# Peptides against a protein of PDB entry 2AZE, part 110

Target 1, 148 residues: chain A of PDB entry 2AZE
Amino acid sequence: AQECQNLEVERQRRLERIKQKQSQLQELILQQIAFKNLVQRNRHAEQQASRPPPPNSVIHLPFIIVNTSKKTVIDCSISNDKFEYLFNFDNTFEIHDDIEVLKRMGMACGLESGSCSAEDLKMARSLVPKALEPYVTEMAQGTVGGVF
Target 2, 101 residues: chain B of PDB entry 2AZE
Amino acid sequence: GRLEGLTQDLRQLQESEQQLDHLMNICTTQLRLLSEDTDSQRLAYVTCQDLRSIADPAEQMVMVIKAPPETQLQAVDSSENFQISLKSKQGPIDVFLCPEE

## One batch from the design tools (peptide; made by RFdiffusion4, then SolubleMPNN)

Design b1_p18_6_s2 (from b1_p18_6, 12 letters changed)
Fold by OpenDDE base, seed 1:
Structure b1_p18_6_s2 (fold): chain B 148 residues (1-148), chain C 101 residues (1-101), chain A 18 residues (1-18)
Amino acid sequence: as target 1 above (148 residues)
Amino acid sequence: as target 2 above (101 residues)
Amino acid sequence: EKVYVYDIDKLPNKLVLS
């Protein structure tokens, strides 16, 4: 009985770990899709324009975004060497990493929110190695979570 | 019996996790390849227009922060104080608004 | 009061402070 109890605990432990890894894998897949899609978009755009964009018109990854109301008063203190920044806001703000920005741009093909059309799914599949395609399909269908 | 069943379950879970790890390794490898590809990194950018499309420029201001790795970000959320503190160890931090803003 | 401390490369996708 005690041995069975120990194994039950271990079983639950492994199930939780697998669940966490599944979540991590999904995020990694989304990141991969988003990055590759972004690169393709920009490559195409530059080809159409026959030139790269002006240097100051683009923001290279990685970055983070802080957004707040235009009415928000922001006080900023910067060290002389710019190693330290302190921002004080008189209102709420949001912080977004670059991945979140890419998702909102649709670079993940809507896969993250279940808004993946057939065309989006096709694109998503094309941006991952073959071994990951089934998982992408499962993500789109919401069937992720089974035991492999 | 129950013991045998549990033992079998654990073996199956181990195999499942191994498969999962394999897929994760594939993903991390792809991401690493992207980071090592100079052309991909050159093209890994967003525009100010992209940012404006995400945050309503009529109502929101957008601040971009580019910080070296291992920079610490501390955010304070309270009714009395809303604060972001950045501390870099590897170089200067760049904070800016899109030129169109 | 909530204090969040992150490495810049380990941020969650979204952090809303309100």
Scores: peptide ipSAE 0.437, ipTM 0.913, DockQ to the pose 0.890
Fold by OpenDDE base, seed 4:
Structure b1_p18_6_s2 (fold): chain B 148 residues (1-148), chain C 101 residues (1-101), chain A 18 residues (1-18)
Amino acid sequence: as target 1 above (148 residues)
Amino acid sequence: as target 2 above (101 residues)
Amino acid sequence: EKVYVYDIDKLPNKLVLS
């Protein structure tokens, strides 16, 4: 009946919305883990070195990076107030968000790929509130997507 | 019947979404706490060595861009032209290479 | 030609232009 059809449409709409929120939550969890892990790493490193790194040797979040071949010719125009930049590349390039950088550094403990080692999973769990631990486990197992 | 089943499904989905929202709120709160903690922000950095570890410095150059919030980034992918345009509303944009480069 | 427009705070993790 038409009533059932309407409810089925609504059901599908909600399923899609839930799927989107699941993706968003996963990203938030990865960000949290990555940030906390990064902070922990740096804190430990500074303690071991008994000093912070030189200011010009570190890049604080947030940032993005652009990488391209060293052979790529880059033309740059900058406004007088540095509010506007225009880069022209004669070849391909990549743009990476800081989160992507952290993931590649292993700061997300490999959770982003759902292939964590036992040790990585333990670390990941330790960096989130207790309420998020089950979801972290599901992410590691690749079972995210079920209905709560 | 079918109607009752669908109604039940929708109720369950609503509960599931509420649980997701709750978890998202928890996570957002944690991220906010990190942003508000000055010590954490002081330690929230990567090094040039980190960047070199993810991009082969022998073949790749790495450009770092630090832009204020609400900066717009436009990238153009064309066989004839590759372009990045940055427009900030809140302040100057900083672009640099790692000192080792 | 593909044009991508993003808020810097909502940038995808990785964008490859090739």
Scores: peptide ipSAE 0.438, ipTM 0.914, DockQ to the pose 0.892
Fold by OpenDDE base, seed 5:
Structure b1_p18_6_s2 (fold): chain B 148 residues (1-148), chain C 101 residues (1-101), chain A 18 residues (1-18)
Amino acid sequence: as target 1 above (148 residues)
Amino acid sequence: as target 2 above (101 residues)
Amino acid sequence: EKVYVYDIDKLPNKLVLS
């Protein structure tokens, strides 16, 4: 009985570890798709425009976004070498990383919500190595969660 | 019996985790390849127009922070304190705004 | 109170492309 109990604990530990890795893999896949899709979009856009955008009009990855009401007062202190910043707000703010921006732009093809159109799924599959395509399909169907 | 079943489950879970690790290695390899491709990095950008998906610069202030690796970000958001602290280890931090503001 | 602490290049489940 004790032996079985010990193995059950180990089983549960492994299941939880696998679940965590599944979540990590899904996020990595979304990042890969979003990044490749972004590059593809911009390449096409620059070809159509026959020139790159002005340097000051674009933001290269990686970056962080902070937004707040225009009425919010912000005090900023910066070290001499610009290694340290301190921002004080008089009201609430939001922080978003570059991946979240890409997701909201649709660069992850809606895969992040566990659903996407046939066209989106086709695009998503085309942006990953063949070995990852089945997992992308499972993500789109919302069937990720079982042990394979 | 139960013992045999659990033993078998553990073996199967080990195999499943190995498969998962393999997929993760493939994925991380692809990301590294992208980071090493200069053309991809040149094209890895968003515009201020894209940032409207997060917040409309007409209604909100949108600040962009570019920081080197190993930069620490600490944020406090409460009724008593609203603060963001940035500490870089490798180089200067850049902060700028979208022109649509 | 919401307190967030991040290492930008070591965010959970995130790889930074640079």
Scores: peptide ipSAE 0.031, ipTM 0.874, DockQ to the pose 0.278
Fold by OpenDDE base, seed 2:
Formats: structure tokens, C-alpha cells, sequence
Structure b1_p18_6_s2 (fold): chain B 148 residues (1-148), chain C 101 residues (1-101), chain A 18 residues (1-18)
């Protein structure tokens, strides 16, 4: 009885760990797809234009985005060496990392929300190694969660 | 019995976790390869147009922060305090605004 | 209040709650 109880506790621990790893893997897959898709998009665009974009017109990864109403007053303090910044807002703001930006751009093919079209899913599958394709399919279908 | 069943379950979970670890290793390897590819890094960018599609500067001010690794971002977003603090350990932080169309 | 840190183990770098 006690041994069974111990094993049941261990089982729950392992299940939770697996769940966490599944979440991590999904995020990594989304990052991979988004990144590769972005690179592919830009490569194609530059080829079509026969030139790279002006250096000051692009923002290389990594970056963070902060957005707020245009009416929001922002006070900014910057250290002399620019190692420290302090922003004070008079209203709410939003923070987004580069991956979230890529997702909203559609670079993850809607896989993050399970809203993949057939074409989106095809693209997503093409951007991962073969071993990851089944997992991508499950993500698109929203069937990830079980233990394999 | 129940004990044998649980033991078997744990073995199966272990195998599942190992498979999961393998997939994660594959994925992280791919990401590392991308990070080490200079051409990919050169092409790893967004435009202001991209950012406008996320938050239109006509209505929203869009601020871009480029910071080195290990930079700490502390944010307070409450009815009484709205603040962002950035502290870099490895280099200067660059902040700029995305212009309107 | 939320604290984020760049996670250099994620590629590209991702903000992680700390």
C-alpha cells in the first residue's frame, strides 16, 4: 500500500514533468518555424528587389516591443553608459518579445493557435526536420497532450 | 496487481520522456544551427511595416528595445504604477521609436 | 509586477519570467 502510494506520487511527478517538457518543445518548434519562415520571407523579398533593405529600415532579432496609446506620456531616464533605462508611463502599456511579434505576423503559420490552413500546415511541416513533423501535425490538430 | 501496473506505467512514462527529450534535442540543434548561420542571422529581421501590422503607430506608440543577453526587464503595470526598468550587464541598450507610415 | 530576463538558451532570445 505504501509502496503503491509512493509510486503514484512518482507517477504524478513524471506526468507533470512530461507536460512541462511538451510545452517547452511546442514553444521551441514554434520558434524554429517562425524563425525559418521569417528568414525565407526576407530572402525571397531581397531576391525580388535584387537588393537588401536599407540598414536603418530593419530591426534584427532579438528585440522587445513596447506599445502604448499615443496619448500616453512617457518619461525616460537613461544612464550615461546606456546600461540602464527607466520608463514611467501615465497609462497602461504592452510588452511583446520578438517571438510573439513573429507569431502575430503569421510566421508560425497559425500553429500557435491551431488555426492552420492546409497550406499553413504544409509550410510548417516543411520547416522542421522529419522527426518533428508528426508533432507539428498534432499541434495543428490540437491533439497534443497525451503521453506517447 | 496494482504495484506491477504502476511499475509498468512508470517505465512507459520514462520511455515517453526519453522520446520527448530526443525531439527536444533535435529542435534545439536546429535552432543552434540557425543561430550559427551568418546568412540566416543577416535575414533575421522585421521591418517597421511588420511592426505596424502588430500595433499601428497611428493609434499606438511602438517602442523597440534592443538589449544584449542577460538584460533584465522589470515591468509594473497597475492602476497606480506604470513602469519599465531595464538593466543590462553586457552592453548598452538601444531604444528607438517606430515611425508612422 | 513582472520581471523578465533574456534567456540565452532560447534561440532567438526570449523573455523569461523570473
Amino acid sequence: as target 1 above (148 residues)
Amino acid sequence: as target 2 above (101 residues)
Amino acid sequence: EKVYVYDIDKLPNKLVLS
Scores: peptide ipSAE 0.101, ipTM 0.891, DockQ to the pose 0.219

Design b1_p18_6_s3 (from b1_p18_6, 11 letters changed)
Fold by OpenDDE base, seed 4:
Structure b1_p18_6_s3 (fold): chain B 148 residues (1-148), chain C 101 residues (1-101), chain A 18 residues (1-18)
Amino acid sequence: as target 1 above (148 residues)
Amino acid sequence: as target 2 above (101 residues)
Amino acid sequence: TKTYVYDIDKLPSKLVLS
């Protein structure tokens, strides 16, 4: 009885750990797809333009963005060496990391929400190693969650 | 029996976790390769147009923050105070706005 | 008052303060 109880506790612990790793893996896959897709897009665009964009016209990863209403009053204090910033807002704001930005740009091919067209899925699969393709397929179908 | 079933479950879960670890290693390797590729990093950028497409400056102000690793971000949410505090240890922080559309 | 502290490279994908 006690032995079985101990094993059941261990089983549950392992199940939870696996669940966490599944979530981490999915995020890593999305990052990989998003990054590669972004690079591919920009490479193609630069080839078509026959030149890179002006240096000050692009934002290289990594970055974060803060967005708020254009009516929001922002007070900013900056240290002399720019090591410290303090922003005060008189209203609500949002913070987004670069990965979230890429997802909203469609760089993850809609895989993050399981909203992939056939072409989206094809693109997503083409941007990962073969070993990850089955997992990408499951993500697109919304069938991820089982133990394999 | 019950004990046998649990023992079998644990073995199966161990194998499943090993498979997950393998897939994660493959994925992290790919990300590292991207990080180490100079051309890829040069092309790893978004434009102000991209940002406008997801957060229209006509309605939203979009601020971009580029900070060194280990920079601390503190956000405060209260009815009386909304603030962001940034403290860097490794260098200057760059903050700029995207142009209005 | 809600205070959130993060490393800038370990943020949640979206943080809404309201």
Scores: peptide ipSAE 0.455, ipTM 0.916, DockQ to the pose 0.894
Fold by OpenDDE base, seed 3:
Structure b1_p18_6_s3 (fold): chain B 148 residues (1-148), chain C 101 residues (1-101), chain A 18 residues (1-18)
Amino acid sequence: as target 1 above (148 residues)
Amino acid sequence: as target 2 above (101 residues)
Amino acid sequence: TKTYVYDIDKLPSKLVLS
């Protein structure tokens, strides 16, 4: 029946939207864990050193990085007011945002790959509100969606 | 029947989506709290050592870009030209390499 | 040729140009 067909279309639409939101939620969780873990690490480090690091030795969020081979030739043009930059590369390059950097640093406890250790999982759980712990567990196990 | 089954499925999906929205709101709230906490923001940094750990400076150059919000980034991927263009409206852009590089 | 235009605050986590 036409009515059933319409509902099936709507069902598929909702499923797709849910899938998108699941991805967004996972990213938000990873961001939260990464940020809190980073702050915790640095807090501990500064306490151990009994001082903050030199100002020019740290890079505060937000930032992005561009990496390329050291052999890559880069031409740079900068406006006088530094409002505009133009970089030309003779080879491939990569751009990474700060979240990706934090993930690679292990700040997300390996949860992004769903293969974190027991200790990493414990850390990850400790960095989120109680309501999010079940979802973190599912992410670690690769079984996202079981809560629904 | 089929209609009743589909209707029930849609209700269940609605509930699932509402749960997701709730969890997402919790996450965004936590992130906002972090952004509003001065001490947390002070501690939200990486070091050049951190960057070296993820991109071997022996093989790769790592350029750091700090730009104001709403800065436009244009990247061109071509076999003949690889390009990054940055245009800020709110202030100067800072680009640098780690001193150890 | 592929051209990508982003707000600096809305970048994908990783963008590879090759």
Scores: peptide ipSAE 0.455, ipTM 0.915, DockQ to the pose 0.887
Fold by OpenDDE base, seed 1:
Order: C-alpha cells, then sequence, then structure tokens
Structure b1_p18_6_s3 (fold): chain B 148 residues (1-148), chain C 101 residues (1-101), chain A 18 residues (1-18)
C-alpha cells in the first residue's frame, strides 16, 4: 500500500540519518579523547620538566600541516599583509588537519582504527564522561552500528 | 500487520536517534568545555618531535599553517598542477617550519 | 605580493620551531 511505501521511505531516511550521526559521534568522541589525552600528556611532561616549553618550540591547536618531498620545488607568493598565500608545487603534497595529526600520534588511543590495547581502552574510557563509555567500548569492539 | 510494524519501527528509530542526539550533546559539551578552559588550551600543542612522527623532516618538508578562523583554503592536487591557496579575512597567516634537526 | 622560490632558510614569513 502507498501508506506502507511512505513509511518505508521514512524508515530508510531515518536509518541513514542515524548512521550519519553515529559517524559524527564517533568522530567527536575521538576528538575529545585526543584533545584530553594531548593535554594530559603535555601537563605531565611540563610537570616533569618543571617548566613550560619554550614558546617557539610548540604549535598550539588549531593548525594544519602541509608536507611534501624535500625535493619538491615550492613557489610561495605572499601578500604584503600576509593575508594571502599561494603555494605552487611541482609535485604532490599532503594536507593534514590537527585532529588527524593527533590521531596519528596515538592520542586517540588507537580507537580510530580498532587497535586499542586493554590499556588504551582504559585510557580512552577515562577521558570521556561516563555516559559515553559504553559507546567507546563499542567503538573498540567494532560493534557500533546497532540501533539503540 | 506490516503497517503496524513499520509504525513501531519508526517510533523505535526516533527513540534511538534521540539517544544519539543526547550523546552527541554530551560530547559537544565536553569539547566546548575544553575550548573554554584556558589551561587546557595552553596545553593543547604539539612539538617538532610530534610532527616528525607524522612526516620526517629528513625526507619531507613540513609546514604548519596557523590561520584565523574562516580562512579560505583551496588546494589543487592533480597531475597538471599542485597548488594551495590561502586567503584570510581576519588577520595574517603564520607559517611554521619544522626543522630537520 | 611577493614571490619566493622555496628555500626553507629563506622563507620570510616562516617561524622555525626551536
Amino acid sequence: as target 1 above (148 residues)
Amino acid sequence: as target 2 above (101 residues)
Amino acid sequence: TKTYVYDIDKLPSKLVLS
């Protein structure tokens, strides 16, 4: 019946939306874990060193990184006010946002790739509110996707 | 019947989505708290050592770009041209280089 | 605008991490 067809369409729409939100939530959780873990790491490091790092030795978030072969020739055009930059490369380059950098640093405890050790999972859980812990567990197990 | 089943499914999906929304709100709240915490922001940094773990400056040139919010970034990475364009409206763009040594 | 051929030691706007 037409009524059933309409409901099926709606069902599919909602399922897709839920899937998208699940993906978004996972990313947000990873960001949270990564940020908190980074802060914790640096706090501990500074405590051990008994001083903050030199100002120009660190890069604060947010940032992006661009990397390319050292052999790549780069032509850089900069406006006088430094509001505009134009980089021309003679070969391929890579762009990474800060979150990706943090993930690759292991700040997300390997949760993003399902490579969490027991210790990593424990750390990850400790860095999120209690309400999110079950979801973190599901992420680690790769079982996210079920309907609540 | 099928109609009743579908109706029930939709109700359940609605509840599921609401639960997801709740979790997302919790998560976004935590992120906001981090952004508002001065000490956390002070400690939210990476080092050259960290960057080397991502791309070794011995082999790769590594640039770090810090730009004001809403800076336009356009990148073209094709066989014909390789280009990055940055246009800021709110202030100057800073470029940091990670030294090899 | 100013155009520069890439030289890591000569980028005028660069900040080198210490």
Scores: peptide ipSAE 0.022, ipTM 0.872, DockQ to the pose 0.037
Fold by OpenDDE base, seed 5:
Structure b1_p18_6_s3 (fold): chain B 148 residues (1-148), chain C 101 residues (1-101), chain A 18 residues (1-18)
Amino acid sequence: as target 1 above (148 residues)
Amino acid sequence: as target 2 above (101 residues)
Amino acid sequence: TKTYVYDIDKLPSKLVLS
C-alpha cells in the first residue's frame, strides 16, 4: 500500500514535468515557425521590390515594444552610457516581446490559438523538420497530451 | 494489480519524456541554425507597417526597445505610478519610435 | 503595488500594467 502511494506520487511528479516540457516544446515550435515564416515573407517581398527596404524602416529581432495611449505622458531618464533607462508613465501601458508581435502578425499561422485553416496548417508543417510535423498537427487539433 | 500498473505507467512516462526531449533538441537545433545563418538574420525583421497593424500609431504610441542579452527589465504597477526600469550589463540600450510616428 | 522583474530574454508574451 505504501509502495503504491510512493509510486503514485512519483507518477504525478513525472506527469507534471511532462506537462511543463510539452508547453516548452510548443513555444519552441511556434518560435521556429514564426521566425522561418517571417524570413520567407521578407525574402519574397524584397525579391518583388527588387531591393531591400530602407534601413530606418525595419526593426531586426530581437526587440520588445511598449504600447500606451498617445495621451500618456512619459518621462525618461537615461544614463550617460545608455546602460540604464527609467521610464515613468502617468497611465497604463503594455509590453510585448518580439515573439508576441510575430504571433499577432500571423507568422505562427494561428497555431498558437488552435485557429489554423487547412492552408495555415500546411504552411506550419512546411516550416518544421519532418519529425515535428505530427506534433504540429496535434497542436492544431488541440490534442497534445491527450494520451495522458 | 495496482503496483504492476503503476510501474508500467512510470516506464511509459519515461519513454514519453524521452520523446519530448528528442523533439525539443530538434527544435533548439533548428533555432540555432537560424541564428547562425547570415541571410536569415538579415531577413529577421519587422517593419513599421507591421507594428502599425498590431498597435495603430494613430491612437497608440509604440516604443521600440533593443537591449543586449541579460538586460534586466523591471516594471512597476501601482495606483501612484507606472514605470519601466532597464539595466544592461553588456552594452547600450537603444530606444526609438518608427519614423511615421 | 505590483513589481515585475524579468530578464529581457525571458519576458512573458504580454505584460499589461493597469
Scores: peptide ipSAE 0.450, ipTM 0.917, DockQ to the pose 0.912

Design b1_p18_6_s4 (from b1_p18_6, 8 letters changed)
Fold by OpenDDE base, seed 4:
Structure b1_p18_6_s4 (fold): chain B 148 residues (1-148), chain C 101 residues (1-101), chain A 18 residues (1-18)
Amino acid sequence: as target 1 above (148 residues)
Amino acid sequence: as target 2 above (101 residues)
Amino acid sequence: SKTYVFNIDELPEKLVLS
């Protein structure tokens, strides 16, 4: 009985670890899809425009976004070498990772919500190695929770 | 019996985890390849227009932060103090606003 | 009062401070 109990504990530990890795893998896949899709979009756009965008008009990854009301007063202290920044806000603010930006742009093909259209899923699959395609399909179907 | 069943389950879980690790390695490899591709990195950008998906500059101020890897970010959420602290170890931090603001 | 500490590479996708 005790031996079985010990194995049950170990089983649960492994299940939790697998769950965590599944989450990590999903994010990695989304990042890959989003990045490749973004690159593809921009390449096509630049080809059509026959020129790259002005340097000051684009933001290269990686980046972080902070947004707040225009009425928010922000005090900023910067070290001489610009290694340290301190921002003080008199009101609420939001911080967003670049991945969220890409997701909201649709660069992850809606896979992040598991609500891909057929075309979105096709695009998503095309942006990953063949070995990852089954997992992308499972993500779209919401069946990733299964043990494989 | 129960013991044999649990033992089998653990073996299966181990195999599943190994498969996950393999897939993760594939994925991280792909991301690394993207990082090493100069053309891809040149094209890995968004515009201020794209940032409207997060916050409309008409309503919100949008600040962009570009910081070296391993930069520490500390955020304080308090009714009396809202603060962001950035500390870089590898180089200067760049902060700017979108021109469309 | 809530304090969040992250590496810039490990930031959550969204953090709302209010």
Scores: peptide ipSAE 0.415, ipTM 0.905, DockQ to the pose 0.893
Fold by OpenDDE base, seed 5:
Structure b1_p18_6_s4 (fold): chain B 148 residues (1-148), chain C 101 residues (1-101), chain A 18 residues (1-18)
Amino acid sequence: as target 1 above (148 residues)
Amino acid sequence: as target 2 above (101 residues)
Amino acid sequence: SKTYVFNIDELPEKLVLS
């Protein structure tokens, strides 16, 4: 019947929306874990060193990274107020978000790739509110959305 | 019948979405708390040593860009032109290299 | 050629231009 067809279309629409929200939630969880883990690491390191690192040796979030070969020639034009930048490269380059940097540092405990050790998973769970712990477990197991 | 089954499915999906919304609200709240905590802000940093895991300054030029929110980034990928354009709306952009370079 | 335009707050994790 036409009514059933309409409901099936709606069902698919809702399933797709849920899938999108699941992806967004997973990213938010990873960001939370990565940020908290980074803060924890640095706090411990500063305590062990008995002082903070030199100011010019650290980069505070947020930031982005651009890397290229040392042989690459870069021309840079900057506006007087520094509101506008233009970089011209004679070869290829890469742009990395700070979140990717944190993930590659292991700050997300390998949860982003589902490669958590037991210790990694324990750490990840400890860095989120209790309500999020079951979802973290599902992410580690790759079972998110399995009920759908 | 099929109609009853679909109706039930839609109700269950609605409940699932509500649960997701709730969890997302929890996450955004936690991230907000981190952004408002002065000590967390102070400790939310990476070192140049950390960046070597992405691109070793011994082999690559590593440029760090700090720009205000809502800054527009335009990148052009062409064999004849490789370009990055930054346009800020809220303040100056800062660009620097790690000391190891 | 390919042109990418992003809000810096919503960048992809990695963008390789080659």
Scores: peptide ipSAE 0.412, ipTM 0.908, DockQ to the pose 0.880
Fold by OpenDDE base, seed 2:
Structure b1_p18_6_s4 (fold): chain B 148 residues (1-148), chain C 101 residues (1-101), chain A 18 residues (1-18)
Amino acid sequence: as target 1 above (148 residues)
Amino acid sequence: as target 2 above (101 residues)
Amino acid sequence: SKTYVFNIDELPEKLVLS
């Protein structure tokens, strides 16, 4: 009985670990898809324009975004070497990392929210190695969460 | 019996985790390849138009922060305190504003 | 180290869409 109880505890521990890894894998897949899709988009755009965009017109990854109302007063303190910044706002703000920005741009093909069209899913599958395609399909269907 | 059943379950979970680890290794390998590809990194950018799709500069001020790896970010967003603190140890931090359309 | 204080509108670096 005690042995069985110990194994049940271990079982639960392993299940939790697997769940955490599943979440991590899904995020990694989304990052991969978003990144590859972004690169593909920009490559195509530059080919069509026959030139790259002006250097100061684009922001390369990595980055974060901070947004707030235009009415928000912001005071910024910057160290002389620009190693330290302090922003004080008089109202609420939002922070978004670059991956979230890419997701909102649709670079993850709506896979992050399970809102993939047939074309979106096709694109998503094309941007991952074959071994990951079944997992992408399950993510799109919302069927990820079990043990495989 | 119960013990045998649990033992079997644990073996199955082990196999499942190994499969999961394999998939994760594949994924991380792909990400590493992308990070090491110069052309991919050159093309890994967003435009002002992209940023406007996240928050409209007509209504929102949009600030872009580029910071070196392992930069510390502290954010407080409460009713009485709204603050962002950045501390880099590996280089300067750059801040940009997204202009209105 | 000296710290400089700026309003957000006074930041020298801005994105320029060309």
Scores: peptide ipSAE 0.030, ipTM 0.879, DockQ to the pose 0.036
Fold by OpenDDE base, seed 1:
Structure b1_p18_6_s4 (fold): chain B 148 residues (1-148), chain C 101 residues (1-101), chain A 18 residues (1-18)
Amino acid sequence: as target 1 above (148 residues)
Amino acid sequence: as target 2 above (101 residues)
Amino acid sequence: SKTYVFNIDELPEKLVLS
């Protein structure tokens, strides 16, 4: 019946929305873990060094990274006010968000790739509010969404 | 029947979505707290050593871009031209290379 | 050719131009 068809369409719509929200939530959790872990790492490092690093030796978030072969020729044009940049590359390049950098640094404890050891999982859980711990566990197990 | 089953499914999905929304709100709150904490922001940094660990400057040139919010980034991917264009409206853009050590 | 336009605050985690 048409009524059932309408509800089935709505069901599918909601399922898709939920799927999207699950992905967004997972990313938010990873960001939270990565940021807190980074801060924790740096705090500990500075305590050990008994001083903060030199100002120009660190890169504060947010940032993006562009990487390319050392052999790539890059032409750069910069406006006088530095509001505009134009880079021309003679070869391929990659752009990475700071979150990706943090993940590659292991700041997300390998949770993003399913390579989360027991110790990593413990760390990850410790960096989120209690209400999020079950979800972190599900992420590590790859069982997110099983209840839908 | 089928109608009743679908109706029940929708109710369950609604509850599930509400749970997700709640968790997302918790996450966004935590991220906001991080952004509002001065000490956390001070400590939210990476080093050139970190960057070298993920992209070795011996093989890869690593360029760092710090741009104000709402900066437009345009990237062109073609066989003839590879290009990045940055246009800021709120201030100067800072670009620097991660040195090889 | 492909052209990508982003807000710097809304970049994908990784964009490979090749």
Scores: peptide ipSAE 0.418, ipTM 0.909, DockQ to the pose 0.894

